# Designs tried in a protein design run: peptides against a protein of PDB entry 4N7V. Part 89

Target 1, 222 residues: chain A of PDB entry 4N7V
Amino acid sequence: TLRSITSPLVAHRLKPIRQKTKKAVVSILDSEEVCVELVKEYASQEYVKEVLQISSDGNTITIYYPNGGRGFPLADRPPSPTDNISRYSFDNLPEKYWRKYQYASRFVQLVRSKSPKITYFTRYAKCILMENSPGADFEVWFYDGVKIHKTEDFIQVIEKTGKSYTLKSESEVNSLKEEIKMYMDHANEGHRICLALESIISEEERKTRSAPFFPIIIGRKP

## One batch from the design tools (peptide; made by RFdiffusion4, then SolubleMPNN)

Design b2_p18_5_s3 (from b2_p18_5, 6 letters changed)
Fold by OpenDDE base, seed 2:
Structure b2_p18_5_s3 (fold): chain B 222 residues (1-222), chain A 18 residues (1-18)
Amino acid sequence: as target 1 above (222 residues)
Amino acid sequence: SEEEEEEKEIEEMLKELE
């Protein structure tokens, strides 16, 4: 099943974006829907041959073939749907479209990992918790030039000298120099605070059923 | 795989958003 390969994509709170690759253009719309435009080149002109439009919650996929399948010239936005439109639920999506859905999902996941959910300014650093889940990316930009990037898979450190390295195990973290451990301790504290705030704010958002509270900024740069 | 190549292309484009 498609669900065994990927979960429904979640594009909520993402800003509109349009990115072009060799084979496709992927967009997040103002509506927070995701569009995959499959591109073919004919006579030095790029044409959109197929479009997958995916709902913000990933559960509905609308597929259409511009200009009766002959293609529509690539523009700055997806072409309008034609008469030949198919609509599928996530669980009923034909297998021939699974790779294309996965492409959209990966794009959204990457965008989420680069989209600030919580920005927190401490005395020493700018901390950013991203939108991706589970295990949201967490970045710490110290005002003195040190940078720490935490993902589910690794921790990247950039020192004042510009020396960079990646830590993939707890043993490597424990082997850090004392001076770097101080930065790591501060980063971990900032991370803990961001996660705590995320939980509290999400609960209040659920209770009020109001407009999204995220993204938020806490504090200011000194 | 083709999917891995597509992901690499997306990652390269997203670096500009950092």
Scores: peptide ipSAE 0.031, ipTM 0.682, DockQ to the pose 0.103
Fold by OpenDDE base, seed 1:
Structure b2_p18_5_s3 (fold): chain B 222 residues (1-222), chain A 18 residues (1-18)
Amino acid sequence: as target 1 above (222 residues)
Amino acid sequence: SEEEEEEKEIEEMLKELE
């Protein structure tokens, strides 16, 4: 099943973006829908031959072939659906489109990992919890130049000197110099607070059923 | 096959995101 490969993508709260690759263009639209345009080159011109338009919640996929499959010149946005339109639910998507959906999903997840959900200013740092899930990325930018980036898989540290290293185990974290441990402790505290706030705010958002509360900024830079 | 070619194209696309 498609679910065994990926979950439905979630593009909510993401800013519009368009990224061109060699064979495709992937976009997040103003509507928070995601479009994958399959691109072919002919006579020094790029044409969109196929489009997958995925809803913001990832559950609906609209597939169409511009200009009756002849292709439409690549532009600054996806071509409008006019010819040979098919609509599928996530669970009914034909297998031949699964890899293309996976591509869209990976792109969205990458964008989410770089999209602030909570920005929290402490006395010493700017902390940012990102939109990706599970295990959202967490970045700490200390005002003195130290940077810590936490992911589900590793912790990256950039020291004042510009020295950078990656930690992948607790033993490596425990072996850090005392000075660096202080930064790590602060980062961990900021992370804890952001996660707690995310939970509280999300619960209130659920109760009110109003406009989204995120992204949110807490505090101010000193 | 056309399907195999398409799969290779998608694999290349996925690598561009890594």
Scores: peptide ipSAE 0.033, ipTM 0.709, DockQ to the pose 0.652
Fold by OpenDDE base, seed 5:
Structure b2_p18_5_s3 (fold): chain B 222 residues (1-222), chain A 18 residues (1-18)
Amino acid sequence: as target 1 above (222 residues)
Amino acid sequence: SEEEEEEKEIEEMLKELE
């Protein structure tokens, strides 16, 4: 099943973006829907031959073929749906579209990993918890030039000198120089606080059923 | 296949975004 290889994508709160390759364009729309446009070139002109439009919650996929499959000239936005529209739920999506959905999902995941959900200014750093889940990326930009980037898979450290290295285990983290451990300790504290705030804010969102509270900025740069 | 080529291009696109 599609569910066995990916979960429904989640594009809520993401800013509009359009990324073009030679054969495809992936977009997040103002509506927070995600579009995959399949592009073909004819006589030095690019045409959109197929469009997958995915709802912001990833559960509904609308597929259409512009101009009855002849294609629509590539523009700055997806072409409008034509009369020949197919609509699928995530669990009923034909297998032939699974790869295209996965591409959209991966794109959204990447965008989420770069989209601030919580920005927290401390005395020493700007901390940012990103939108991706589970295991949201967490970045710490120290005002003195040190950077720490935490992901589910690794921790990247950039020192004041510009020296960069990646840590993939707790053992490697424990082997860090004491000076770097101080930065790591601060980063971890900022991370803990952001996660706690995320939980509290999310619960309040659930209770109030109001407009999204995220993204949020806490504190000010000194 | 065309699909494999599309996949490679999308993967390249994703790498550029990273």
Scores: peptide ipSAE 0.036, ipTM 0.718, DockQ to the pose 0.264; fails the geometry check
Fold by OpenDDE base, seed 4:
Structure b2_p18_5_s3 (fold): chain B 222 residues (1-222), chain A 18 residues (1-18)
Amino acid sequence: as target 1 above (222 residues)
Amino acid sequence: SEEEEEEKEIEEMLKELE
């Protein structure tokens, strides 16, 4: 099943973006829907032959073939749907479209990992919790030039000298020099605070049923 | 794989936007 390969994509709170690749154009629309335009070249002109439009929650996929399958010239936005439209749920998506959905999902996940959900300014650093899940990316930009990037899989450290290294276990973290441990401790505290705030704010958001509270900025750069 | 190539292309494009 498609579900065994990927979860439904989540494009909520993402800013509109349009990225052209070799074979496709992927977009997040103002509506937070995701579009994959499959592109072919004919006589030095690019044409959109197929469009997958995926809902913001990833559960509905609308597929259409511009100009009766002949293609429509590539433009600054997806071509308008025709009368010949197929609509699928995530669990009913034909296997021939799974690769294209997975492409869209990976794109959205990457965008989410670069999209700030919470920005928190401390005395020493700018901390950023990203939108991706599970295990959101967390970046700490110390004002003195040190950078720490935490992901679900690793921690990357960039020292003042520009020396960069990756830590993949607690043992490696514990073996750090004392001066680097101080930065790590601060990063971990900032991370804890961001996660706590995320939980509290998300709960209030659920209760109010209002417009999204995120992204938020906490504090100010000293 | 083609999928890995597509992901790599997306990652490269995203880096250019930073």
Scores: peptide ipSAE 0.030, ipTM 0.673, DockQ to the pose 0.103

Design b2_p18_5_s4 (from b2_p18_5, 5 letters changed)
Fold by OpenDDE base, seed 2:
Structure b2_p18_5_s4 (fold): chain B 222 residues (1-222), chain A 18 residues (1-18)
Amino acid sequence: as target 1 above (222 residues)
Amino acid sequence: EEEEEEEEEIDEMLEELD
């Protein structure tokens, strides 16, 4: 099933963006819908041959073929839907479209990993919790030039000297120099606070059914 | 063949965004 490969994409709270590759253009729209435009070149002009338009919650996929499959010239936005539009739920999406959906999903997940959900300024650093899940990316930019980037898979450290390295195990973290451990301790505290705030704010958001509370900024740069 | 092309496109997309 498609669900065994990926979960429905979640594009809520993401800013509009358009990314062109050689064979596709992927966009997040103002509506928070995601569009995949499949591009082919003909006579030195790029044409959109197929469009997958995915709802912000990932559960509805609308597929259409511009100009009855002849294609529409590539523009700064997806072409308008034409006749012969197909609409599918996530669980009823034909297998031939699964890879294209996965493309959209990976793009959205990448954008989420770079989209601030919580920005927290401490005495020593700017901390940022990102929108991706599970295991949201967490970045710490120390004002003295040290950077720590935590993902689900690794921790990247950039020291004041510009020396960069990646930690993939707890043993490697424990082997850090004492001076770097101090930065790591501060990063971990900032991370804990951001996760706690995320939980509290999300619960209040659920209760009030208000407009999105995120993204949020806590504190200010000294 | 089409699946391989789509996989390459995904990899290219990821590289361009990183």
Scores: peptide ipSAE 0.033, ipTM 0.668, DockQ to the pose 0.359; fails the geometry check
Fold by OpenDDE base, seed 4:
Structure b2_p18_5_s4 (fold): chain B 222 residues (1-222), chain A 18 residues (1-18)
Amino acid sequence: as target 1 above (222 residues)
Amino acid sequence: EEEEEEEEEIDEMLEELD
């Protein structure tokens, strides 16, 4: 099933973006829908031959073939659907489109990993919890130039000297220089606080059923 | 082949966004 490959993409709260590659253009629209435009070149002109438009919650996929399948010249936005529109739920998406959905999903996940959900200014650093899930990226930008980037898979450290390294295990984290451990401790505390705030804010958001509370900024740069 | 091409395209796209 598609679900065994990926979860429905989640584009809520993401800013509009349009990224062109050689064979595709992926967009997050103002509506927070995601569009994958499949691009083909013909006579030195790029044409959109197929479009997957995915709802912000990833659960609805609208597929259409611009200009009756003849293609539509690539423009600054996806071509509007006209006729021969197919609409699928996530679980009913034909297998032939799964890879394209995965493409959109990976793009959205990447954008989410770079989209601040919570920004928390400490005395020593700017901490940022990102929108991606599970295991949201967490960045700590220390005002003295040290950077720590935590992902689900690794921790990257950039020291004041510009020395960069990646930690992939607890043993490597434990082997850090004492000086770096201090930064890591602060980063971990900031991370804990951001996660706690995320939980609290999300619960209040659920209760109020109002406009999204995120992204949020806690504190200010000193 | 098409799937491999799409995978490469995804990887290229991801690299471009970094």
Scores: peptide ipSAE 0.034, ipTM 0.654, DockQ to the pose 0.330
Fold by OpenDDE base, seed 1:
Structure b2_p18_5_s4 (fold): chain B 222 residues (1-222), chain A 18 residues (1-18)
Amino acid sequence: as target 1 above (222 residues)
Amino acid sequence: EEEEEEEEEIDEMLEELD
């Protein structure tokens, strides 16, 4: 099943973006929908032959073939749907479209990992919790030039000297120099606080029928 | 072939976002 390969993509709160490759263009629209345009070149002109339009919650996929399958010239946005439109739920998507959906999903996941959900300013650093899930990326930009980037899989450290390294185990973290451990301790505390705030804010958001609370900025740069 | 082409597209797109 498609669900065994990927979960429905989640494009909520993402800013519009358009990314072009040789064969495809993927976009997040102002509506937070995701579009995959399949591109072919003819006579030095690129044409969109197929479009997958995916809802912001990933649960609805609309597929259409511009200009009756003849294609529509590539533009700065997806072409409008034409007469032959198919609509599927995530669980009913034909297998022939699964890779294209996975493509959109991976793109959205990557964009989410770079999209601030919570920005928290401490005395020493700018901390950023990203939108991706589970295990959201967490970045700490110390004002003195040290950077720590935490993902689900690793921790990247950039020291003041520009020396960079990646840590993949607790043993490696424990082997750090004491001065670097201080930065790590601060990063971990900032991370804990961001996760706690995310939980609290999300719960309040659930209780209210208001507009989204995220992204949020806490504190100010000293 | 079509699946391989789609994998290449995914990889290219991911590289551009990094």
Scores: peptide ipSAE 0.043, ipTM 0.737, DockQ to the pose 0.360; fails the geometry check
Fold by OpenDDE base, seed 5:
Structure b2_p18_5_s4 (fold): chain B 222 residues (1-222), chain A 18 residues (1-18)
Amino acid sequence: as target 1 above (222 residues)
Amino acid sequence: EEEEEEEEEIDEMLEELD
């Protein structure tokens, strides 16, 4: 099933973006819907042959073929659906569209990993918890030039000298120089605080049923 | 680099769709 290989994409709170590749254009719309435009070249002109429009919660997929499958010239926005429109739920999406959905999902996940959910200013750093899940990316920009980037898979450290390295295990983290451990300790504390705040804020959002509270900024730059 | 690697993966996925 599609569900066995990916979850429904989540585009909530993402800013509009349009990314062109060789064979597709993926967009997050103002409505937070996601569009995948499949592009074909004919006579040195790019045409949109197929569009997948995915709801912000990823659960509804609308597929259409512009101009009855003849294609529509590539523009700055997805073409409007005219005819040959099919609507599917996530669980009823035909297998032939699964890879296209996965592409959209990965793109959205990437955008989420670069989208601030919580910005927290400490005495020493700007901390940023991103929107991606599970295991949201966490960045720490120390005011002295050190950077730490935590993902689910690794920790990247950029030292004041510009020297960079990646840590993939606890053993490697434990082998860090004492001076770097101080930065790591601060980063970990900032991360803990951001995760705690995320939980609290999300619960309050649920209770109030209002507009989203995120993204949020905590503290002030010193 | 990470963003480039992820873009490459996406491009590879698209290449396999054709």
Scores: peptide ipSAE 0.030, ipTM 0.642, DockQ to the pose 0.123; fails the geometry check

Design b2_p18_6_s1 (from b2_p18_6, 11 letters changed)
Fold by OpenDDE base, seed 3:
Structure b2_p18_6_s1 (fold): chain B 222 residues (1-222), chain A 18 residues (1-18)
Amino acid sequence: as target 1 above (222 residues)
Amino acid sequence: DEDEKLNKKFEELLKKLE
């Protein structure tokens, strides 16, 4: 099943973006829908031959073939759907489209990992919890130049000197210099606080049923 | 430069997925 290889993508709160490659263009629209345009070249002109338009919650996929499958000239936005439109739920998506959905999903996940959900200013650092899940990326920019980037898979450290390294195990974290451990401790505390705030704010957002509260900024740079 | 770096990462990801 598609669900065995990926979860429905989530594009809520993401800013519009359009990224082109040789064979495809992926977009997050102002509606927070995600579009994958498949591109073919003919006579030095690029044409969109197929479009997958995915809802912001990832559960609905609309597929259409511009200009009756002949293609529509590539523009600054996806072509509008015309006559031959197919609509599928996530669990009913034909297997032939699974790879393209996964393509969109991975792009959205990358964008989410770079999209601030909570920005928290401490006495020593700017902390940022990102939108991706599970295990949202967490970045700490210390005012003295040290940077820590936490992901579900690793921790990257950039020291004042510019020295950069990646930690992938607990043993490596435990082997850090004492001075770096102090930065790590602060980063971990900021991370804990951001997660706690995310939970509290999300609960209030659920109760209010209004416009989204995120992204949010807490505190200010000293 | 940060925007350019991010765009490059996106392009690299998309190339691998095509």
Scores: peptide ipSAE 0.031, ipTM 0.660, DockQ to the pose 0.021; fails the geometry check
Fold by OpenDDE base, seed 2:
Structure b2_p18_6_s1 (fold): chain B 222 residues (1-222), chain A 18 residues (1-18)
Amino acid sequence: as target 1 above (222 residues)
Amino acid sequence: DEDEKLNKKFEELLKKLE
């Protein structure tokens, strides 16, 4: 099943963006819908032959073939739907479209990992909790030039000297120089605070059923 | 392999937007 290889994508709160590759263009629209355009080249012109339009919650996929499958010239946005439109739920999406959905999902997940959900300024650093899940990326930009980037899979450290390295185990973290451990401790504290605030704010957001509270900024740069 | 190439391109774009 499609669900066995990916979950429905979540594009809520993401800013519009368009990424072109050789064979496809992936877009997040103002509506927070996600579009995958299949691109073919003919006579030195690129044409959109197929479009998958995915709802912001990832559960509805609308597929259409511009100009009855003849294609529409590639533009700065997806072409308008044609008369022949197919609509599928996530669980009823034909297998032939799974790869394209996965492209959209991966793109959205990458965008989410770079989209600030909570920005928190401490005395020493700018901390950013991102939108991706589970295990949202967390970046700490220390004002003295040190950077720590935490993901679900690794921790990347950039020292003042510009030396960079990646930590993939707790053992490696524990083997850090004492000076770096101080930065890590601060990063971890900032991370804890951001996660706590995310939980509290999300709960209030659920209760009020209002417009999204995120993204938010806490504090200011010294 | 193609997926990795796609991801790389996405990453490049994301860096430009930061």
Scores: peptide ipSAE 0.028, ipTM 0.636, DockQ to the pose 0.022
Fold by OpenDDE base, seed 5:
Structure b2_p18_6_s1 (fold): chain B 222 residues (1-222), chain A 18 residues (1-18)
Amino acid sequence: as target 1 above (222 residues)
Amino acid sequence: DEDEKLNKKFEELLKKLE
């Protein structure tokens, strides 16, 4: 099943973006829907032959073929659906479209990993918890130039000199120089605070059922 | 890898938005 490969994508709170590749264009719309446009080139002109429009919660997929399948000239936005529209639920999506859905999902995941959910200013750094899940990316931009980027898979450190390295195990983290350890300690504290706040805010959102509270900014840059 | 190439392109775009 598709569910065994990926979960429904979640595009809530993401800003509109459009990314063109050789074979496809993927977009997040103002409506927070996600569109995958399949592109083919004929006589030096690019045409959209197929569009997958996915709801913001990933559960509904609308598929259409512009201009009766003949294609519509590629523009700065997906063509509007006019005819030959099919609507599927996530669990009923035909297997032939699974790859395209996964493509959209990967794009959304990437965008989420770069979309601030919580921005927290400390005395020494700007901390940012991103929208991706599980294991949201966490970035710390120290005002002196040091940067720490935490993901579910690794920790990247950029020192004042510009020296960059990646840590993939606790052993490597424990082998850090003491001066870098201080930055890591601060980053970890900021991360803990952001996660705690995320939990509290999310619970309040659930209770109030109002407009989203995220993204949120806490504190000010000194 | 095609996926890696795609991700790189996405990353480049995302950096411009930051």
Scores: peptide ipSAE 0.026, ipTM 0.637, DockQ to the pose 0.021
Fold by OpenDDE base, seed 4:
Parts: C-alpha cells; structure tokens; sequence
Structure b2_p18_6_s1 (fold): chain B 222 residues (1-222), chain A 18 residues (1-18)
C-alpha cells in the first residue's frame, strides 16, 4: 500500500512555494494544496502533461491531464483542471501515481523541515522548532555564532571557528569537548521547552478550534 | 539516498524560507 511507504503529506501552515526541476514543478499553493506538474519539452517549449493536486492534509489527490492530454504550456502556476478529472483518496491512489505522490511528500517534508513552527529566543540563542514530523528539526543559532542543528537522524554542530561536524550517536555526543557540551546543553533545554510549548499550544488549539496558533514566536532577541 | 538527492536539489530554494 501507499501507506506502507509514506504517510499522507501535511502542508498546513506552509507558505506558498514553487520549485521547478527538469521533469517536474512542485508547488505549495496559497490554499496549502500541493501540486506536482509533470513537464515535457516539445519544440523548445515546456508543457505540463499531468498534474497531481494533493489536498493540504494529503488525503485527496486530484489528477488531471491539461488540455485533453495535449499539455498546457508551463506557466507560473499549475494549469486549472477542466475535464476528465480523477479524484482519489490516499488509500485508493493507483500505484502508478505512488512515486509522484512520494515525491510531493518528500518535498513537503523538506519544506516543513525548514518552516518554523516555534521560534524561541533565549538569552544566548535563537531556537527554532520546525514543522516537520515526526522528530521535528530543531535549530539553535547562538548569538556568538555557534549553530546546532538537530534532526531525527543527526546533530550538526558549527563552531565559532567555522568547524563543522555531525554527530550520529550518543557516544559521539558524549565525546564532545566541554565547551561544546555547554552549547549542547542549552540547545537541549531550548528543545525541551519548545516541545513542551508545542504540546500545550496544540492542545489549546484543539480546544478552541479557531485559527491556527502556529507559527509562534516566544521572546525576542536580546 | 533519495532524500539526500532531493535535499541537494531544493536546498538553495529552501534557504529562502529561513
């Protein structure tokens, strides 16, 4: 099943973006829907031959072939669907489209990993919890130039000198020099706080059922 | 991996979101 290889993408709260590659254009729309435009070149002109439009919650996929399959000239936005539109749920998406959905999902996940959900200013750093999940990226920009980037898979450290390295195990983290451990401790504390706040705010958001509370900024740069 | 490939392709664009 598609679900066995990816979860429904989640594009809520993401800002519009459009990224062109040679074979495709992927967009997050103002509506927070995600569009994958499959591009073909004919006579030095790029045409959109197929569009997958995915709902913001990833659960609905609308597929259409612009201009009756003849293609529509590539523009600054996806062509509008007209006729012969197919609509699928995530679980009913034909396998032939799974790779394209996965592409969209990965793109969205990447965007989410760069999209602030919580920005928290401490005395020493700007901490940012990103939108991706599970294991949201967490970045700490210390005002003195040190940077720590935590992902689900690794921790990247950039020291004042510009020296950078990646930590992939607890052993490596434990082997850090004491000076760096201080930064790591602060980063971890900021991370803990952001996660706690995320939980609290999300719960309140659920209860109020109004406008989204995220992204939020806590504190200000000193 | 495929994720790394995608990251490489889109990283520059995504910097605009930072």
Amino acid sequence: as target 1 above (222 residues)
Amino acid sequence: DEDEKLNKKFEELLKKLE
Scores: peptide ipSAE 0.030, ipTM 0.644, DockQ to the pose 0.021

